# Peptides against a protein of PDB entry 6IDX, part 21

Target 1, 380 residues: chain A of PDB entry 6IDX
Amino acid sequence: KELAKLSADVTFATEFINMDGIIVLTRLVESGTKLLSHYSEMLAFTLTAFLELMDHGIVSWDMVSITFIKQIAGYVSQPMVDVSILQRSLAILESMVLNSQSLYQKIAEEITVGQLISHLQVSNQEIQTYAIALINALFLKAPEDKRQDMANAFAQKHLRSIILNHVIRGNRPIKTEMAHQLYVLQVLTFNLLEERMMTKMDPNDQAQRDIIFELRRIAFDAESDPSNAPGSGTEKRKAMYTKDYKMLGFTNHINPAMDFTQTPPGMLALDNMLYLAKVHQDTYIRIVLENSSREDKHECPFGRSAIELTKMLCEILQVGELPNEGRNDYHPMFFTHDRAFEELFGICIQLLNKTWKEMRATAEDFNKVMQVVREQITRA

## One batch from the design tools (peptide; made by RFdiffusion4, then SolubleMPNN)

Design b1_p9_3_s4 (from b1_p9_3, 7 letters changed)
Fold by OpenDDE base, seed 5:
Structure b1_p9_3_s4 (fold): chain B 380 residues (1-380), chain A 9 residues (1-9)
Amino acid sequence: as target 1 above (380 residues)
Amino acid sequence: ASLVKPVWE
């Protein structure tokens, strides 16, 4: 207990480390000897002293043995562990993951996200905070292939549901530390969009072009009896499609694929458009047809607007940026929806379309409309 | 009311 307090002092820590004191603490954990009276309390103070000593950055985290890692991981995976030991064990694992890629690899083999999710179901907000912090650390340090695996729809849905029900909708005020971890989780999850945001459309890829064609089909062919597809020549069809792509508000009416070659937002804008068209079809068709029927130059170019809105949302959400330690602003909607970004896009594109109408905007006002929409989104 | 406010509050 006294050692744990003194270990916060850098002068004491330096001397204690120079005396191999930290090695003694690690050996106490490694031994797993439960025979001592007050073992749990003593272990909790040992883990506190160890963490405080390591936080001085004097000793590399890579000094930690695999046996130590397994003991700490054991305290997190076992259901009947003292809350004080569990809290410190989560904090130690977080620090290990953050400070060493070698330790990350070892910890990722010993602990599952499912085990950490179980610690979110408790009534202790500190345990919940450290459990999310460790999830965030594992997610941050995971290689891209493993990030996608961690990001599997089921694990994410379950994690979000548990956070929503046990943390956000809990009967307790969210502390600053928890709010920060929720912010970090949000940022790290939005960073999964970075690949799509930076993926250029290949104008020669037929499968990608078929998505653009599907957007056209959903907007314009849904009411057309397939019997009246005029069998007239390939040129009339090309001219017809060029008109349709103009009505969709693409900048390149001949080859809309060219509008998706800019990164950001690349293919992510096309993903958002396709999501809107499939999941919110009535909203999509309404937005497109309301603007396609206008001859007054007050048409809102949907395609261009969707691309620039996707880019704007990526900028607002800081997609691809690391989380900032000073921030604690999280969005509850992120935890309520599986496809929160696409749903946000669907809300914001309606806001954009409304704002365009209210402003009586023309194509010349495009940047001004986008600025007003940005202010509306960022004040929400 | 911003369409976005109730969703992110």
Scores: peptide ipSAE 0.005, ipTM 0.453, DockQ to the pose 0.043
Fold by OpenDDE base, seed 2:
Structure b1_p9_3_s4 (fold): chain B 380 residues (1-380), chain A 9 residues (1-9)
Amino acid sequence: as target 1 above (380 residues)
Amino acid sequence: ASLVKPVWE
């Protein structure tokens, strides 16, 4: 107990480390010996002293043994552990993952995300915070190939539903530390969109072009019986498609695929358009047809607007950026929707279309409309 | 009253 208090002092820590004191603490954990009276209290103070000593940055985290890691992981994976030991064990594992890639690999083999999710179902917000912090650390330090697998595990309705029901809708105010971890989780999850945001469309890829054609089909042919496909020659079809792509509001009416060669937002904008067209078909058709029927130059160019809105949302959400220390701004909607980014896009594109109408905008006002929409989104 | 419902609530 006295050691745990003194370990916060840098002078004491330096002297204690020079006396191999930290090695003694690690060996106490490694031994796992429950034979001592008040073992749980002694262990809790040992883990506290260990953390405080390591926080001085004098000793490398790589000094810890595999036996030490297994003992700490055991305290997190076992159901009947003292809360004080569990809290410190989660914090130690987080620090290990953040400070050492070699320790990350060992910890990722010993602990499952499912075990960490079980610690979110408790009333103790400190335990919940450290459980999310360790999830975030594992996600941040995962190699790119495993990061998508972790994302799929997070994309399972389960983690989001547990956070929503046990953390956000909990009977306790959310502390700053928890809000920060929720922010970090949100940032790391939206960073999975970076690949699609930086993927250029290939204008020669027929499969990608067929998606653009599907957007046209949903907008203009959804009510047309397929029997009335006019058998008109190839040239008339090309001229019809150019008109349809103009009505869809693409910048390049001849080859709309060229509008998706700019990164950001690349293919992510096309993904958002296709999601809107399939999941919110009535909203999509309404937005397209309301503007396609206008001859007054006040038409909102849907295709261009959707691309620039996707880019704007990526900028607002800081897609591709690492989470910043001291930020705690998370969005509750992220935890309520499976496809939160695409649903946000669907809300914001309707807001953009409304704002365009209210401003009586033309194509020359486009940047001004986008600025107003940005202010509306960032103040909401 | 911000006319836009908080997009994220």
Scores: peptide ipSAE 0.000, ipTM 0.450, DockQ to the pose 0.038
Fold by OpenDDE base, seed 1:
Structure b1_p9_3_s4 (fold): chain B 380 residues (1-380), chain A 9 residues (1-9)
Amino acid sequence: as target 1 above (380 residues)
Amino acid sequence: ASLVKPVWE
């Protein structure tokens, strides 16, 4: 207990480390000797002293044994562990994951996100915070393949649901530390969009072209009886499609695929458009047709707007950037929707279309509209 | 009120 307090002092820590004191603490954990009177209290103070000593950065985290890691992981994975031990064990594992890629690999073998989710189903917000912090650390340090698997897994949907129900909708105010961890989880999840954001469309890829054709079909052919497809020759069809792509508001109305070669937002913009067209079909059709029927210079170019809005949302959400310390601005929609980014896009594209109308904008006002929309989104 | 605010907040 006294050691745990003194370990916060750098002078004491330096001397204690020089006397191999930290090795003694690690051996106490490694021994696992539950038979000692007051073992739980002793262990809680041992773990506190260990953390405080390691926080000085004098000793590498790589000094810990695999036995130590397994013991700490055991305190997180075993039922009916003392809350004080659990809290410190979560914090130790977080620090291990953050400070050592070698330790991350070992910890990722010993602990599952599913086990950590169980620690969110408690009334203790401190335990919840450290559990999310460890999930975030594991997510941050995971290789890209595993990171995508973690995000796509049923476990991640379940995690969002559990966070929503037990943390966000909890009867207690969210503390700053928890809000920060929710922010971190949001940022790390939105960073998975970076691949799509940086993926250029291949104009020669038929499957990607078929998505653009599907956007046209949904907008213009969805109400047309397939019997009325005029048997007009291939050139008239190309000219018809060029008109349709102009009405869709693509910058390159001859070859809309070229609009998706700019990165950012690359293919992510096309993903958002397709999501809107399939999931919110009535909203999509309305936005497109309201602007396609205008002979006045006040048409809002949907295709261009969707691309630039996707780019803007990536900038606002800082897609591809690491979470910043001290930020705690999380969005509840992230926890309420499986496709939160696409849903945000769907809301923001409606806002853009509304703002365009209210401003009586023309194509020359495009950047001004985007600036106003940016301010509206960032003040929300 | 921003249309975004009630759904995103």
Scores: peptide ipSAE 0.005, ipTM 0.462, DockQ to the pose 0.045
Fold by OpenDDE base, seed 4:
Structure b1_p9_3_s4 (fold): chain B 380 residues (1-380), chain A 9 residues (1-9)
Amino acid sequence: as target 1 above (380 residues)
Amino acid sequence: ASLVKPVWE
């Protein structure tokens, strides 16, 4: 207990480390000897002292043995552990993951996100915070392939549901530390969109062109049976498509694929448009047809608006940016839906369309409408 | 969400 308190002092820590004191603490954990009177209290203070000593950055985290890692991971994976031991074990694992890629690999073999989710179902917000912090650390340090797998896993869907029900909708105010970890989780999850955001459309890729054609079909031909073979009246059909792409509000009416060659938002804008068209078809058709029927130059260019809105949402959500330590702003909606980004896009595109109408905007007012919409989104 | 009326600055 006294050691744990003194370990926060850098002078004491330096002297204690120089005396190989940290090695003694690691051996106490490695021994796992439950036979001592007050073992749990002793262990909690040992882990506190260890963490405080390591936080001075004097000793590399790579000094820890695999036996030590297994013991700490064991305190997190076991269902009945003292809360004090659990909290410190989560913090130690977080620090190990953040400070050493070699320790990350070992820890990722010993624990699962599913095991960490169990620690979110408790009433203790500190335990919840450290559990999310460790999940965030694992997610941050994961290779890109594993990071994508972690995000797609049932565990992440379940994580969002558990956070929503036990943290956000809890009867307790969310502390700053928890709000920060929720922000970090949000940023790390939205960073998975970076690949699509930076993917340029290939105007020669037929599959990508077929998506744009599908957007046209859903808007204008929703009742027409797909059975009419693409073959015959080529030039008149191309001229019709140019008109349809103009009504869809693409900048390039001849080749809408060119509108998706700019990165950001690249293909991510097309993904959002396709999601809206398929999942919220009535909303999509309404927005497109309301603007396509206008002859008053007050038409909202849906295609252009969708692209620029996607870009703006990426900027607001910091897609491709590392989490900032000073930020604690999270969107509760992120935890309510698996496709939260696309759903946010669907809400914001309706807001944009409404704002455009209310402003009586023309194409010249486009940037001004986008600024107003940005303010509306960031104040919500 | 209280949609802030678009203020034309």
Scores: peptide ipSAE 0.005, ipTM 0.445, DockQ to the pose 0.027

Design b1_p9_4_s1 (from b1_p9_4, 4 letters changed)
Fold by OpenDDE base, seed 4:
Structure b1_p9_4_s1 (fold): chain B 380 residues (1-380), chain A 9 residues (1-9)
Amino acid sequence: as target 1 above (380 residues)
Amino acid sequence: SLAPLSLAR
């Protein structure tokens, strides 16, 4: 108990570490000796002292044994652990993951996000915070393949649901620390969009061109079976498609694929457009047809608007940026839907279309409309 | 909060 208090002092910590004191603490944890009547209290203080000592940065986290890691992971994975031990164990695991890729690998073998979700179903917001912090650490330090798997897994969908129901919709105010961890999780989740945001369309890729054609089909020929692969369309058919791509509001209405060669937002804009067209088909068709029938030069160019809106949303959501330690602005909606970015796009594109009409905008007003829409999106 | 996100409530 005294050691745990004194370990926060750098002078004491330095001297204690020089005496191999930290090795003694690790061995106490490694022994797992439950024989003492005050074992839980002793262990809680041992873990506190260990954390405080390690936080001075004097000793590398790589000094810990696999047995130590297994013991700490055991305290997190076992259901009947004292809250004080659990909290410190989560913090130790977080620190290990953040400070050592070697320790991350070992920890990622011993614990799963699914096990950590159980610690979110409690009323203790501190435990919830440390559990999310560890999830965030694991997500941050995961290799890209494993990170994508974590995001797509049932565990991540379940995580969002549990966070929504037990944290966000809880009867307790969200503390700053929790708000920060929710922000971090949100940023890390949106950073998975970076690959698509930075992916240029290949104008020669037929599969990618077929997506643009599908957008045209859904807008103008929704009753046509996709089985009519456009054979080598006669010049007349190509001219018809050029007209349709103009009505869709592409900048390059001759070759709309060229509009997706700029990164950001690259292919992510096309993904959003396709999502809108498939999931919110009536909304998509309405937006396109309302603008395609206008002869007054007040048509809102859907294709251009969708691209620039996608870029704007990426900027607002800081896609590709690391989480900032000073930020705590999380959005509850991102925990309500698994495709929250695409749903946000669908809301914002309707807002853009409305704003365009209200402003009686022309193509020359495009940047002004986008600025107004940005302000509308970012208003508290 | 993103204002459109408040509109989705």
Scores: peptide ipSAE 0.015, ipTM 0.672, DockQ to the pose 0.027; fails the geometry check
Fold by OpenDDE base, seed 2:
Structure b1_p9_4_s1 (fold): chain B 380 residues (1-380), chain A 9 residues (1-9)
Amino acid sequence: as target 1 above (380 residues)
Amino acid sequence: SLAPLSLAR
């Protein structure tokens, strides 16, 4: 107990480390010996002293044994562990994952995200915070091949539902530390969009061109079954499609695929357009047809607007950036919807269309409209 | 906060 208190002092820590004191603490954990009176209390103080000593950055985290890692992982994975031991064990695992890729690999073999999710279903916000922090650390340090799998597991309704019901809608105010961990989880989740954001459309890919054609079909031929194979007249059709792509508001009316070669937002903009057209078809058709019927130069170019809005949303959400220390701004909507980014796009494209009309904008005002829309999105 | 995200609450 006294050692745990003194270990916060850097002078004491330096002297204690120089006497190999930290090695003695690790051996106490490794032994697993429950024969001592007040074992749980002694172990909690041992883990506290270990954390405080390691936080000075004097000793490398790679000094810990595999037996030590297994004991700490055991305290997190086993039911009915003392709350004080559980909290410190979560913090130790987080620090190990963050400071060593070798320790990450060993921990990722011993602990599942499912076991960590169980620690979110408690009333103790400190345990919940350390559980999310460890999830975030594992996600951040995962190799690219495993990161998508973890993300898909996190994208599963279960983690979001538990965070929503047990953390966000809990009977307690969200502390700063928890708000930070929710922010980090949000940023790491949005970074999954980076691949699509940086993927250029191939103008020669027929499957990608078929998506653009489907956007045209939904907007203008909504009653036509896709089974009506386009009949023989190839040249008259190319001229017809050029007009339709102009009405859709693409910059390149001849080959709209060229508008998706810019990265960011690349293919992510096309994904958002297709989502809007399939899930919110009435809203999509309304936006396109309202602007396609205008001959007054006040038409809002949907295609260009959707691309630049997708780029703007990626900039606002800092897609592809690492989480910043001291930020605590998380959005509960991202825990309520599976496709929250696409839903956000669907709300923001309607806001853009409204703002364009209110400003009586022309194509020359495009950047000014986008600036106003950015302010409207960020001020709330 | 993001305005549209606050409205979707």
Scores: peptide ipSAE 0.017, ipTM 0.690, DockQ to the pose 0.028; fails the geometry check
Fold by OpenDDE base, seed 3:
Structure b1_p9_4_s1 (fold): chain B 380 residues (1-380), chain A 9 residues (1-9)
Amino acid sequence: as target 1 above (380 residues)
Amino acid sequence: SLAPLSLAR
């Protein structure tokens, strides 16, 4: 207990480390010997002292043994562990993952995200915070292949539902540290969009072109079965499609696929449009038809607007950027919906369309409208 | 906060 308090002092820490004191603490954990009276209390103070000592950065995290890692992971994976031991064990694992790729590899073999989810279902916000922090650390340090597996775990309704119900909608105010970890988790979740954001459309890919054709069909031929889309359009059909793509507000009316070759936002913009068209069909049709029937040069170009809005949302959400220290601005809606980015797009495209009308904008005002929409989206 | 997100509350 006194050691744990003194370990926060850098002078004491330096002297204690120089006396191999940290090795003694690690061996105490490694031994797992429950023979001592008040073992749990002693262990909690040992782990506290160990953390405080390691936080000085005097000793490399790579000094820890595999036995130590297994013991700490055991305290996280075993049910009915003391709250103080669990909290310190989560913090130790987080620090290990963040500070050493070698330790990350070992920890990722000993624990699963599923085990960490159980620690979110508690009333203790500190445990919840360290559990999310460890999930975030594992996500940050995961190689690309394992990051996708973790992404799938984040895509699981379960983690988001648990965070929503037990953390965000909890009866307790969200502390700054929890808000930071939720922000980090949000950023990491949006970074999964980076691949699609940086994927160029292939204008020669028929399957991708068929998606654009489906957008046209939903907007103008909503009652027509896609199976009846007759393949080789005569020259009159090409001219008809060019008109339709103009009404959809694509920049390239002849080959709208070219509008999706710019990265960012690449294919992510097309994904958003398709989601809007399928999930919010009435909203999509309304937006397209309201602008397609205008002859007054006040048409809001849906296709161009959707692309630039997707890009803007990626910039606002910092897609592809690392989480910043000290930020705690998370959005609860991203925990309420599976397709939260696409839903945000659907809200923002309606806002854009409204703002365009209110401004009586023309195509020349496009950038001004986008600036106003950015300000509207980013308002606190 | 994102102002449109306040509309989704």
Scores: peptide ipSAE 0.015, ipTM 0.681, DockQ to the pose 0.027; fails the geometry check
Fold by OpenDDE base, seed 1:
Structure b1_p9_4_s1 (fold): chain B 380 residues (1-380), chain A 9 residues (1-9)
Amino acid sequence: as target 1 above (380 residues)
Amino acid sequence: SLAPLSLAR
């Protein structure tokens, strides 16, 4: 107990570490010897002292044995009654994952995200916070292949549901530490969009071109049987499509694929447009047709607007950036929707279209409209 | 808060 308290002092920590004191603490954990009276209390103080000593950065986290890691992982993965041991074990694992890629690999073999999700179902917000913190650490340090596996639709849906029901909708105020971990999880989740944001469209890729064609079809041919392709020659069809792509508000109405070669937002903008067109078809058709029927130069160019809005949302959400330690601004909506980014896009594109009308904007006002929309998105 | 997220209530 006194050691745990004194270990917070850097002078004491330095001297204790120089005496191999930290090695003694690790051996106490490794031994697993439950024969002592007050073992649980002793262990809780041992783990506290270990954390406080390691937080001074004097000793590398790589000094810990595989036996130590297995014991700590065991305290998290096995049913334990002692909340104090669990809390400190979660914190130790978080620090290990954050400070050592070698330790991350070992911990990722011993603990599942499913086991950590079980610790979110408790009434103790501190345990919930440390469990999310460890999930965040594992997600941050995961190789790209494993990060995709962690991002699987089922695990993410379950995690979001548990967070929503047991943390956000809990009868307790969200503490700053929990709000920070929810922010971190949000940032890390949006960073999965970075690949698509930085993927250039290949104008020669037929599958990608077929998506643009599908956007045209949904907007203009929704009631036309695909069998009624007018038998007029290939050139008349090309001229018709060029008109349709102009009405869709693409900058390059001859070859709309060129509008998606800029990164950011690259292919992510096309993904958002396709999501809107398929999931919110009535909203998509309304936005396109309201602007395609205008001859007064007050048409809102949907294609250009969707691209620039996607880019703006990526900037606002800091897609591809690491989470900042001082931030705690999480958005509950991101825990309620499976495709929260695309839903946000769908709300914001309607806001943009409304703002464009209210401003009586022309193509020359485009950047002014985007600035007003940015302020509207960020001020609430 | 993001304004649109408050409007989606």
Scores: peptide ipSAE 0.014, ipTM 0.665, DockQ to the pose 0.026; fails the geometry check

